Peptides against a protein of PDB entry 2Q3Z. Designs and how they scored, part 40

Target 1, 272 residues: chain A of PDB entry 2Q3Z
Amino acid sequence: YVLTQQGFIYQGSAKFIKNIPWNFGQFEDGILDICLILLDVNPKFLKNAGRDCSRRSSPVYVGRVVSGMVNCNDDQGVLLGRWDNNYGDGVSPMSWIGSVDILRRWKNHGCQRVKYGQCWVFAAVACTVLRCLGIPTRVVTNYNSAHDQNSNLLIEYFRNEFGEIQGDKSEMIWNFHCWVESWMTRPDLQPGYEGWQALDPTPQEKSEGTYCCGPVPVRAIKEGDLSTKYDAPFVFAEVNADVVDWIQQDDGSVHKSINRSLIVGLKISTKS
Target 2, 254 residues: chain A of PDB entry 2Q3Z as posed
Amino acid sequence: YVLTQQGFIYQGSAKFIKNIPWNFGQFQDGILDICLILLDVNPKFLKNAGRDCSRRSSPVYVGRVGSGMVNCNDDQGVLLGRWDNNYGDGVSPMSWIGSVDILRRWKNHGCQRVKYGQCWVFAAVACTVLRCLGIPTRVVTNYNSAHDSNLLIEYFRNSEMIWNFHCWVESWMTRPDLQPGYEGWQALDPTPQEKSEGTYCCGPVPVRAIKEGDLSTKYDAPFVFAEVNADVVDWIQKSINRSLIVGLKISTKS

## One batch from the design tools (peptide; made by RFdiffusion4, then SolubleMPNN)

Design b1_p11_7_s2 (from b1_p11_7, 8 letters changed)
Fold by OpenDDE base, seed 2:
Structure b1_p11_7_s2 (fold): chain B 272 residues (1-272), chain A 11 residues (1-11)
Amino acid sequence: as target 1 above (272 residues)
Amino acid sequence: PETVPVYAEPP
């Protein structure tokens, strides 16, 4: 989880699982220096360098910073996400074969955001950075992964009487989604939550005003302890959300229906 | 193949 530089990232769908090879390259020349630059341009360092540096011994703190800095939302982060198949002014997310080229491009262009990333790219770069900083980390793939936008642990669709989706489609289920799990103690929590912690660098929802997610104990998610920092409800929903259809009739009546045909969450953790 | 959102089918 620290020493392995090459691995696989799982993709596709629950019915058709695929994988791609990935070069994490945490020990390649200059990568550690780039990771340190990433820390030195983070908003917390810019606000108070002494305080930020004093907290870099905490994998909880560093993990949260890295989660925020791998995406370029709100800061001088590494990657710009794009999902509309218009990648002509950059590099297609599907073209990347490793984290090293991405990090080098970011640094060499004055910490300008690299175009473009999607979930597995964000996760892979985060994995590289965290490993480089000495935090055991693995990439995780979750099939039928829910994006809960209003923190109610539901994916809600509004439909007319014919079943056609109406209104906002902001909440969705990804065919797959990737994030990372990092091994750390949690002295900031009650005993028993040491071990794997989920971190999600894909900019989906803001946490304390920044597009970041975690760390949250995998155990807390498994046991349904949603009070555990950070972002337990969001991560829980990614793997456990229920799908609800709100069906509006012509007479203005609304019927709530639980869609049992969609099962959210099938998590695969890498062993590398 | 990009990451594609999947929506629930009509009931």
Scores: peptide ipSAE 0.022, ipTM 0.664, DockQ to the pose 0.122
Fold by OpenDDE base, seed 1:
Structure b1_p11_7_s2 (fold): chain B 272 residues (1-272), chain A 11 residues (1-11)
Amino acid sequence: as target 1 above (272 residues)
Amino acid sequence: PETVPVYAEPP
């Protein structure tokens, strides 16, 4: 995983899987230096450089920093997300073919946010950075990926008695979502949680006040241990959330119906 | 900062 510079990112839908070629380019000239700059502009370094540097031997710590710094939310991070198909003042997320150009643009413009990214772009850049830093990492695509905003492990829709959706949609299911998994030990957890750890650099929810996610053991998610740091409930919901329709009657009564027609989560881990 | 928008339609 660390040695692979070119690969594919899976996209599309569960029934119609697509892929794009991607140049991770972790060994290209100057990329390692850019990754080090990324670490040196992170909020924890700016607050206390000595403490931050002393913790960089921990892939858990570094992974969490990188997940936060790949997005520009809350910091001088790399990418600004945009999903409204209005990319005229930047680069369309669909136009990127590798992490190298993104990272070089970020650095060459004084660590200004690059416009624009979406999930696979965030994931791919994170993958590049983590690989540069010696952490085995792969991009993961999850089809029918849930975004739980209220930490109840449900995707909730509100409907009237006629089945019409009421109010604004606060939660959603992506046709696909990408994040990364990194291989590391977890000395901060009970034994057995070493191995693949999920990290999500797409700015979806705040974790401890910062738009970052993970690392969380894939094993913990698989076994339903939501007490493990970091962000186990959120990642669990991405792959396991139930869809609930709340049907509100005229009298104000609410009926709960679990929709099993849409299965959340079909995770594909890349081999290259 | 911009967050992930909700635009997906439920089945």
Scores: peptide ipSAE 0.028, ipTM 0.709, DockQ to the pose 0.066
Fold by OpenDDE base, seed 4:
Structure b1_p11_7_s2 (fold): chain B 272 residues (1-272), chain A 11 residues (1-11)
Amino acid sequence: as target 1 above (272 residues)
Amino acid sequence: PETVPVYAEPP
């Protein structure tokens, strides 16, 4: 999980799984230096360098910093996300074949955000950075991945009497979503939560005011311990949310229906 | 039928 430089990232859908080759390249020339620059431009370092540096021995701390810094939201992070197919002023997320070019572009342009990324790009770059920093990390793909915006562990759709979705669809289910899992101890938690920790660098929701996510023990997610830091409810919802349809009738009445046709979550962990 | 938001996929 640290030594592998080339691997595959799973994409597509639950029914039609695809993969792309990816060059993580954590041992390529200059990449470690770029990862260190990433740490040195993070908001916590800029606020208090001594405190930030003193905490870099903690993979929990570093993982959380990296999850925030891989996206450019709120900081001088690496990637700008975009999903509207308007990529003319940058690079299409689908064009990337590795993390090295992204990181080099970021550094070479004065730590300006690289255009553009989507989930697998964010995850892959995070994976590279974490591996560079000695943290065993793998990319994870979750099919039918829920994005819960109100922390109720539900994906809620509002429908008219004809079943047509109303509103802006603030909550959604992605065909797939990628994040990373990193192996670390959790001395900040009760015993038993060491092991794989989920981290999500895609800017979906803010955690403690910053677009970052995790680390949260995979065990906590499996056991439904939503009190476990960090961001357990959000990650739990990604893999376990129920879908609820609120059907409004002509008389103004609302019917609640559990949409059992939409099964959230099919996680695939990679070894490379 | 319900449409689900999707990430853009490689062509």
Scores: peptide ipSAE 0.031, ipTM 0.671, DockQ to the pose 0.347
Fold by OpenDDE base, seed 5:
Structure b1_p11_7_s2 (fold): chain B 272 residues (1-272), chain A 11 residues (1-11)
Amino acid sequence: as target 1 above (272 residues)
Amino acid sequence: PETVPVYAEPP
């Protein structure tokens, strides 16, 4: 989880799982330096360098910083996300074959955001950075991954009486979503939550005002302890949300239908 | 302030 530089990222769908080869390359020339630059341009360092540096011995702190800095939201982070298939002014997310080129481009262009990333690219870069910093990390793929925007553990679709979806469908289920899990102790929590911690660098929701996610103990998610920092409800919903169709009648009456045919969440962790 | 990215339909 620290030493492997070559691996695979799982993609596709629950029914048709596929993978792509990925060069994490955490030990390639200059990559460690780039990871240190990433830390040195994070908002917390810029605000108070001494305080930030004093906390870098904590993988909890570093993991949260990296989660925020892999995306360029809110900061001088690495990647700009794009999902609309318009990648002409950059590199298609589907074209990347490793983290090294992305990190080098970021650094070589003055820490300018790299165009473009999607979930597996964000996750892979985060994995590289965390491994480079000595934190055991793996990429995780979750099929039928829910994006809960209002922390109610539901994916809600609003429909009229004709079954037509209303609104922008902001809450959705991805065919797949990728994030990372990092191994660390959690001295900031009660005993028993050491081990794998989920972190999500894809800019989906803000956590304490910043587009970052985690670390949250995988155990807490499994056991449904949603009070555990950080961002347990969001991560829990990714792997275990109910789909609700709200059907509104012309008279204003509303009823709900729970979609039991769609199973949210099928998590696959890399074994290398 | 950053806005939530606009997501396309999942592939």
Scores: peptide ipSAE 0.032, ipTM 0.700, DockQ to the pose 0.097

Design b1_p11_7_s3 (from b1_p11_7, 6 letters changed)
Fold by OpenDDE base, seed 1:
Structure b1_p11_7_s3 (fold): chain B 272 residues (1-272), chain A 11 residues (1-11)
Amino acid sequence: as target 1 above (272 residues)
Amino acid sequence: SETDIVLAEPK
């Protein structure tokens, strides 16, 4: 998880799993230096360099910083996300074959955001950076991955009495979503939460004011301990949210539909 | 090309 530079990222759907080769390249020339630059331009360093540097011995702290800095939201981060299939002014997310080119472009253009990324690109770059920094990390793919925006652990759709979808679909389910899991101890938590920690660098929801997610113990998610920092409810929902179809009547009352619910979550952790 | 988003309804 630290030494492997080439691997595969799982994509597609639960029924039709695909993969792409990916060069993580954490040991290629200059990549470690770029990772250090990433740390040195993070908002916490800019606010208080001494405090930030003193905390870099903590993989919990570093993991959270990297989660925020791989995306360019709210900072000088690496990647700009785009999902509308209009990539003419940049590079299509589907064109990337490794993290090295992305990181080099970012650094060589004065830490300007690279266009464009999607979930597996964010995850792969985060994986590279974390591995560079000595944190064992793997990319995870979750099929039928939920995005809960109101923290109720539900993906809710509203229909009228005729079954027509009402409003926008702010909450959604990804056919697949990628994030990373990093191995670390959690001295900031109760005993037993050491091991794999989920981190999600794709900008989806803000955590403490920043587009970042985790680290949260995989064990906590498995056991349903939603009080565990960081961002346990959100990560839990990604893999466990229930889908609810509501039928709204003219009087404003709502009833659950008798439609077959979509099963959320089929997580695949990469071995290399 | 692969897309990341699938709407739950309709299938």
Scores: peptide ipSAE 0.021, ipTM 0.663, DockQ to the pose 0.143
Fold by OpenDDE base, seed 2:
Structure b1_p11_7_s3 (fold): chain B 272 residues (1-272), chain A 11 residues (1-11)
Amino acid sequence: as target 1 above (272 residues)
Amino acid sequence: SETDIVLAEPK
């Protein structure tokens, strides 16, 4: 989880699982220096360098910083996400084969955001950075992954009487989503939550004002302890959300229906 | 594609 530089990232769908090779390259020349630059341009360092540096011994702190800095939202982070298939002014997310080129481009262009990333790219870069900083980390793929936007553990669709979706469809289920899990102790929590911690660098929801997610103990998610920092409800929903259809009739009446045809969550943890 | 958003639909 620290030494492996080449691996695979799982993609596709639950019914048609795919994978791509990925070069994490955490030991390649200059990559550690780039990771340190990433830390030195983070908002917390810019606000109070001494405090930020004093906390870099904590994998909890560093993990949260990296989660925020891998995306360029709110800061001088590494990657700009894009999902509309218009990638002509950059590099298609599907074109990347490793983290090294991305990190080098970011650094060489004065920490300018790299165009473009999607979930597996964000996760892979985060994995590289965390490994480079000595934190055991693996990429995780979750099929039928839910994006809950209002923290109610539901994916809600509004439909007319014919079943047609109404509204902006803000909440969604990805065919797959990737994030990372990092191994660390959690002295900031009650005993028993050491081990794998979920971190999600894809900018989906803000956590304490920043597009970041985690670390949250995988155990807490499994046991349904949603009070555990950080962002337990969001991560829980990614793998466990229920789908609800709000069906509006012509007379204005609304019927709540649980959609049982779609199962959210099928997590695959990689060994490399 | 790999980036398709899946909306919950009745089967």
Scores: peptide ipSAE 0.021, ipTM 0.677, DockQ to the pose 0.135
Fold by OpenDDE base, seed 4:
Structure b1_p11_7_s3 (fold): chain B 272 residues (1-272), chain A 11 residues (1-11)
Amino acid sequence: as target 1 above (272 residues)
Amino acid sequence: SETDIVLAEPK
């Protein structure tokens, strides 16, 4: 989880699992230096360098910083996400084959955001950075991954009487979503939450004002402890949300239907 | 299909 530089990232769908090779390259020349630059341009460092540096011994702190800095939202982070298939002014997320090129591009262009990333790209880069910093980390793929925007642990669709989805479809389910899990102790939590911690660098929701997510104990998610920091409800929803269809009739009545055909969450963790 | 988004309809 620290030493492996090449591995696979799982993609596709629950029914048709795919994988791509990925070069994490955490030991390639200059990559560690780039990771240190990433820390030195984070908002917390810019605000108070001494305080930021004093906290870098904490993998909890560093993990959270990295989750925020891998995306360029709200800071000078590494990657700009894009999902609309318009990648002409950059690199298609599907074109990347490793983290090294991304990180080098970012650094070489004055920490300018790299275009473009999607979930597995964000996750892979985060994995590289965290491994560089000595934090055991693996990429995780979750199929039928929910994006809960209102923290109710539901994915809600509004449908007309014919079953057609209405509205802007703000909440959604990813066919797959990738994030990372890092191994660390959690002295900031009650005993028993050491181990794998979920971190999500894909900019989906803000956490304490920043597009970051985690770390949250995988155990907490598994046991349904949503009170533990960070971002347990969001991560829990990714793997456990229920889908609700609100069906509106002509008379204005609304019928609630739980869509059991959509099972959220099939998590695969990698060994490499 | 190369995207990681699944809408309710295109499941």
Scores: peptide ipSAE 0.023, ipTM 0.690, DockQ to the pose 0.163
Fold by OpenDDE base, seed 3:
Structure b1_p11_7_s3 (fold): chain B 272 residues (1-272), chain A 11 residues (1-11)
Amino acid sequence: as target 1 above (272 residues)
Amino acid sequence: SETDIVLAEPK
C-alpha cells in the first residue's frame, strides 16, 4: 500500500463496474517535497506551527489534515471540484492519469488550486500524499453513494402530488464515490478500532468547520458505532443511508414513504 | 434516475 505506485481506481456504476489505471507516483522526484509543502501551508500550521509539527507523528492528525488540504475549500488546498461539465478554463477531471502532474501543477503555480477534480481525483491525490508520508493507504469506491447533508442518516426527497422532486437543495446519491482508507492505530479511541480508517477529501460536508472527513474506523462504520470520531454518521450514511420521500398531497398533508427502489452503498476496496 | 451521475466517461 505504500510501495505500489501504479494502481486502479474503480468507477462506473453498480451494474457496470469499470476501472482506470492511475499513477500514484509517490516515489517520483519532488513529490515528497510537495507533500511536505502541503503540510506547511495547512491552516493549523499557519495558526500554530509548533503545535502542528508536534502532531505530525500522529497518522490520525495527518490524515485529517490531508483530507482537508487535498481540496481547496477553506485553504490553499490542491484541487477545485467541479461537476457541471464546464472545464474549459482548466483540465477535465477525466483527463488526469495520475497524481504527480496535479501535485506538480499545484506547487509550481504557488499552491494555487488545480482545476479540476472529482471524487476519484481527490481520493487518488490523497492516496499519493498519505503514502508519501508513510501511511498505508488505498482508494475505495462506493457505488450508489449517499450525500447526507443533515446527519440524519437519510436521503430525503420532497415531492409534490405528482411525485416531482421539489426544492433546490435536495440530498443526493452519486452513482459512485471514491475516498481513501488508511491503516493506522487509534490511540484516541477505545481499543479495537485500529486498522483501516476512512478519509474523504472530496468537499461534501464540513467537519468541525472545515471541508474534511475522517479518519473513522471502518470497523465503527460496519458495527454502527456512530459516536466514533471522526464523522462516523456521514461516512455511515454514504454506505447505509435510507431513502425517504416526503410526498405532499392535494389537501396539503405530507406523507412519508420509504423509497425501496434506491439502495445506498456497495463498497469495493483495492488490494494495493 | 434519482441517482446523480458523476460526469465521467467510465459510465
Scores: peptide ipSAE 0.037, ipTM 0.703, DockQ to the pose 0.262; fails the geometry check

Design b1_p11_7_s4 (from b1_p11_7, 6 letters changed)
Fold by OpenDDE base, seed 3:
Structure b1_p11_7_s4 (fold): chain B 272 residues (1-272), chain A 11 residues (1-11)
Amino acid sequence: as target 1 above (272 residues)
Amino acid sequence: SETDIVNADPP
């Protein structure tokens, strides 16, 4: 989880699982320096360098910073996400084969955001950075992954009497979503939550004002302890959300229905 | 195929 530089990232769908090889390259020339630059341009460092540096011994703190800095939202982060198939002014997310080129591009262009990434790209870059900083980390793929926007653990759709979705689809379920899990102790929590911690660098929701997510103990998610920092409800929803349809009838009445055909969550973790 | 890899919202 620290020494391996090449691995695989799972993609596709629950019914058709695919994988791609990925060069994490945490030991390649200059990559450590780039990771340190990433830390030195984070908003917390810019606000108070002394305080930021004093906290870098904590993998909890560093993990959260990296989660925020891998995306370019709110800061001088690494990657700009895009999902609309318009990649002509950059690099298609599907064309990346490793983290090294992305990180080098970011640094060489004055820490300007690299275009473009999607979830596995964000996750892979985060994995590289965290490994480079000595934090055991792996990429995780979750199929039928929910994006809960209002922290109610539900994906809600509004439908007419014919079952057609009405209005803008704000909440969604990804065919797959990738994030990372990092191994660390959690002295900031009650005993028993040491081990794998979920971190999500894809900019989906803000956490304490910044597009970042985690760390949250995988155990907490498994056991349904949603009070555990950070961002337990969001991560829990990614893997366990229920889908609800609000069906409007012709008479104006609205009926709440659980959509049992849409099952959220099928997580695969890598062993390297 | 690219469509199999792309991160998208299933119908």
Scores: peptide ipSAE 0.034, ipTM 0.709, DockQ to the pose 0.182
Fold by OpenDDE base, seed 5:
Parts: structure tokens; sequence; C-alpha cells
Structure b1_p11_7_s4 (fold): chain B 272 residues (1-272), chain A 11 residues (1-11)
């Protein structure tokens, strides 16, 4: 998980799983330097360099910083996300074949955000950076992945009496979503939460004011310990949310319907 | 196809 530079990322849908080859390239020339630059331009470093540097021995701290810095939201991060199929002023997310080119472009253009990324691109770059920094990391794909915006562990759709969705889908279920899991101890938690930690660099929700996510013990998610830092409810919802349809009738009454036909979450972790 | 790879909300 540290030494492997080439691997696969799973994509597609639950019914039609696909994969693409990806060059993580954490040991290629200059990549370590770029990763260090990434750390040196993070908001915490800019605020207090000494404090930031003193905490870089903690994979928990570094993981959280990296999850925030892989996206360009709120900082000089690496990638700008885009999902509207208009990529003419940049590089299509589907065109990337590795992390190295992305990181080099970021650095070579003065740490300007690279256009464009989607979830697997964010995850892959994060994986590269974390591996480069010596943190065992793997890319994870979750099919039918929920994006819970209000932390109620539900994906809620509002429908009229005819079943038509009303308004914009604020909450959604992705056909697939990618993030990373990193191996680390958790001295900041009770014993037993060492091991794989979920980190999500795709800008979906803010955590403590920044678009970042994790680390949260995979064990905590599995066991439903939502009090565990960081961002356990959000990650839990990605893999376990229930879908609820709120059906509004003409008389103003609202009927709650649980959509049992849509199962959220099918997680596949990579072995390389 | 490219559309099959794109991260999107299922219909």
Amino acid sequence: as target 1 above (272 residues)
Amino acid sequence: SETDIVNADPP
C-alpha cells in the first residue's frame, strides 16, 4: 500500500463494475517535493508554521490536511471538481491516467487548481500524496454512495402525489464514489480504533469549516459509533443511508415512504 | 462509454 505505484480504480455501477488503470507514481521524481509543498501551503501552515510542522508526525493530522488540500475549496488545493460535462477549458476528469501529471501541473502553475477532477481523481491524488508521505493508503469505491447534507443519515426526496421529484436534488446517491482508507494508529481515540481510516478528499461537506473528511476509523463506521472523530456520521451515511420519499398530497399532507428498492452502499477496497 | 464512467446520480 506504500510501495505499489500502479493500480486500478473501480468505477461504473453496482450492476456493471468497471475499473481503470492508474499510475499513482508516489516515487517518481519530484513527487515528494510536491507533496511537501502541498503541506507548506495548507491554511494551518500559513496561520502558524511552527504548530503545523510540529504536528506533521501525526498521520491523523496529516491525513486530515491532505484530505482538505487535494481539493481546491477553501485553499490552494490541487483539484477543482466538476460534474456537468463541460470540461473544454481544462482536462476532462476521464482523461487522467495517473496522479503524477496532476501534481506536476499543480506545482508548475504556481499551485493553481487543476481542472478538473471527480471523486476517483480526488481519491487517487490523495492516495498518491499519503503514500508518498509514508502512510499506507488504498482507494475505495462505494457504489450507490449517498451524499447526506443534513446529517440525518437519510437521503430525502420530495415528491408530489404523482411521484415526481420536486425541486433540485440536494441530496443524492452517486452511482459510485471514491475515497481513500489509510492505515494509522489513533492515539486520540480510545483503544481499538487503530487500523484503516476513511478519508474523503472530494469536496462534499465541510468539516470544521473546511471541505475535508476524516480520518474516521472504518471500525467505527462498521460498528455504528457515530461519535468518533472525524466525520463519522457523514461517512456512515455514505455507506448506510436510507432513502426516504416525502410525498406531498394536494391537501398538504405529507406521506413518508421508505424506498426499499434502492440500497445504499457497496464498498470495494483495492488490494493495490 | 464516457458517460458510464462519469460520477453521477443514478436516474
Scores: peptide ipSAE 0.032, ipTM 0.705, DockQ to the pose 0.183
Fold by OpenDDE base, seed 4:
Structure b1_p11_7_s4 (fold): chain B 272 residues (1-272), chain A 11 residues (1-11)
Amino acid sequence: as target 1 above (272 residues)
Amino acid sequence: SETDIVNADPP
């Protein structure tokens, strides 16, 4: 989880699982230096360098910083996300084959955001950075991954009497979503939550004012302990959200229906 | 296909 530089990232859908090869390249020339630059340009360092540096011995702290810095939201982070298929002024997310080129581009352009990334790109870059910093990390893929925007652990669709979705879809289920899991102790939590921690560098929701997510114990998610920091409800929803259809009838009545055909969450973790 | 790789809502 630290030494492997080549791997696979799972994509596609639950019914049609695909994978791509990915060069994490954490030991390639200059990559560690770039990871250190990433830490040195993070908002916490800029605010108080001494405090930030004093906390870099904590994988919990570093993991959270990295999850925020891999995306360019709110800071001088690495990647700009884009999903609208308009990539002409940058690089298509689908064209990347490794983290090294992304990180080098970022550094070589004065820590300017790299265009563009999607979830697996964010996850892969985060994986590279965390591995460089000595944190065992793996990329994980969750099929039928929910994006809960209002923290109610539900994905809600509004439908007309014919079952057609009405209005702008505020909440959604991704065909797949990627994030990372990192191995660390959690001295900041009650005993028993050491082990794999979920971190999500894709900018989906703000955590404490910043587009970052985690670390949260995988065990906490599995057991439904939503009180554990960080961002347990959001991560829990990604893998466990229920889908609710609100069906509006002609008479103005609204009926609640549980959509059993949409099962959220099928997580695949790599062994490398 | 590209559509199979990109993030999207399931059909």
Scores: peptide ipSAE 0.035, ipTM 0.711, DockQ to the pose 0.188
Fold by OpenDDE base, seed 1:
Structure b1_p11_7_s4 (fold): chain B 272 residues (1-272), chain A 11 residues (1-11)
Amino acid sequence: as target 1 above (272 residues)
Amino acid sequence: SETDIVNADPP
């Protein structure tokens, strides 16, 4: 998980699993230096360099910083996300074949955000950076992955009496979503939460004011300990959210549909 | 195809 430079990222859907080859390239020339630059331009370093540097021995701290810096939201991060199929002013997310070109472009253009990324691109770049920094990391793909925006652990759809979706889908379920898991101890938590920690660099929700997510123990998610930092409810919802279909009547009354159309969560952890 | 790997919300 630290030494491998080439691997595969799983994509597609639960019924039709696909993969692409990916060059993580954490040992290629200049990549480590770029990762260090990433740390040196993060908001915490800019605010207090000494404090930031003193905390870089903590994989918990570094993981959280990297999660925030892989996306360009709120900072001088690496990637700008885009999902509307309009990529003419940049590079299509589907065109990338590795993290190296992305990181080099970012650095060579004065740490300007690279256009564009989607979830697997964010995850793959984060994986590269974390591996460079000596943190065992793997890309994870979750099929039918939920995005809970109101922290109620539900994905809610509103329908009229004919079953037609009403309004916009603020909350959504991705056909697939990628993030990373990193191996680390958690001295900041009670015993037993060491091991794989989920980190999500795709900008979805703010955590403590920044578009970042994790680290949160995979064990905590499995056991339903939603009080565990960081961002346990959000990550839990990605893999375990319940889907609720509401039927809205003309009189304003709402009742639950008897039919569940979607099942959230089918997680695949990569081994290479 | 490209559409097979793009993130999408099921209907």
Scores: peptide ipSAE 0.033, ipTM 0.706, DockQ to the pose 0.180

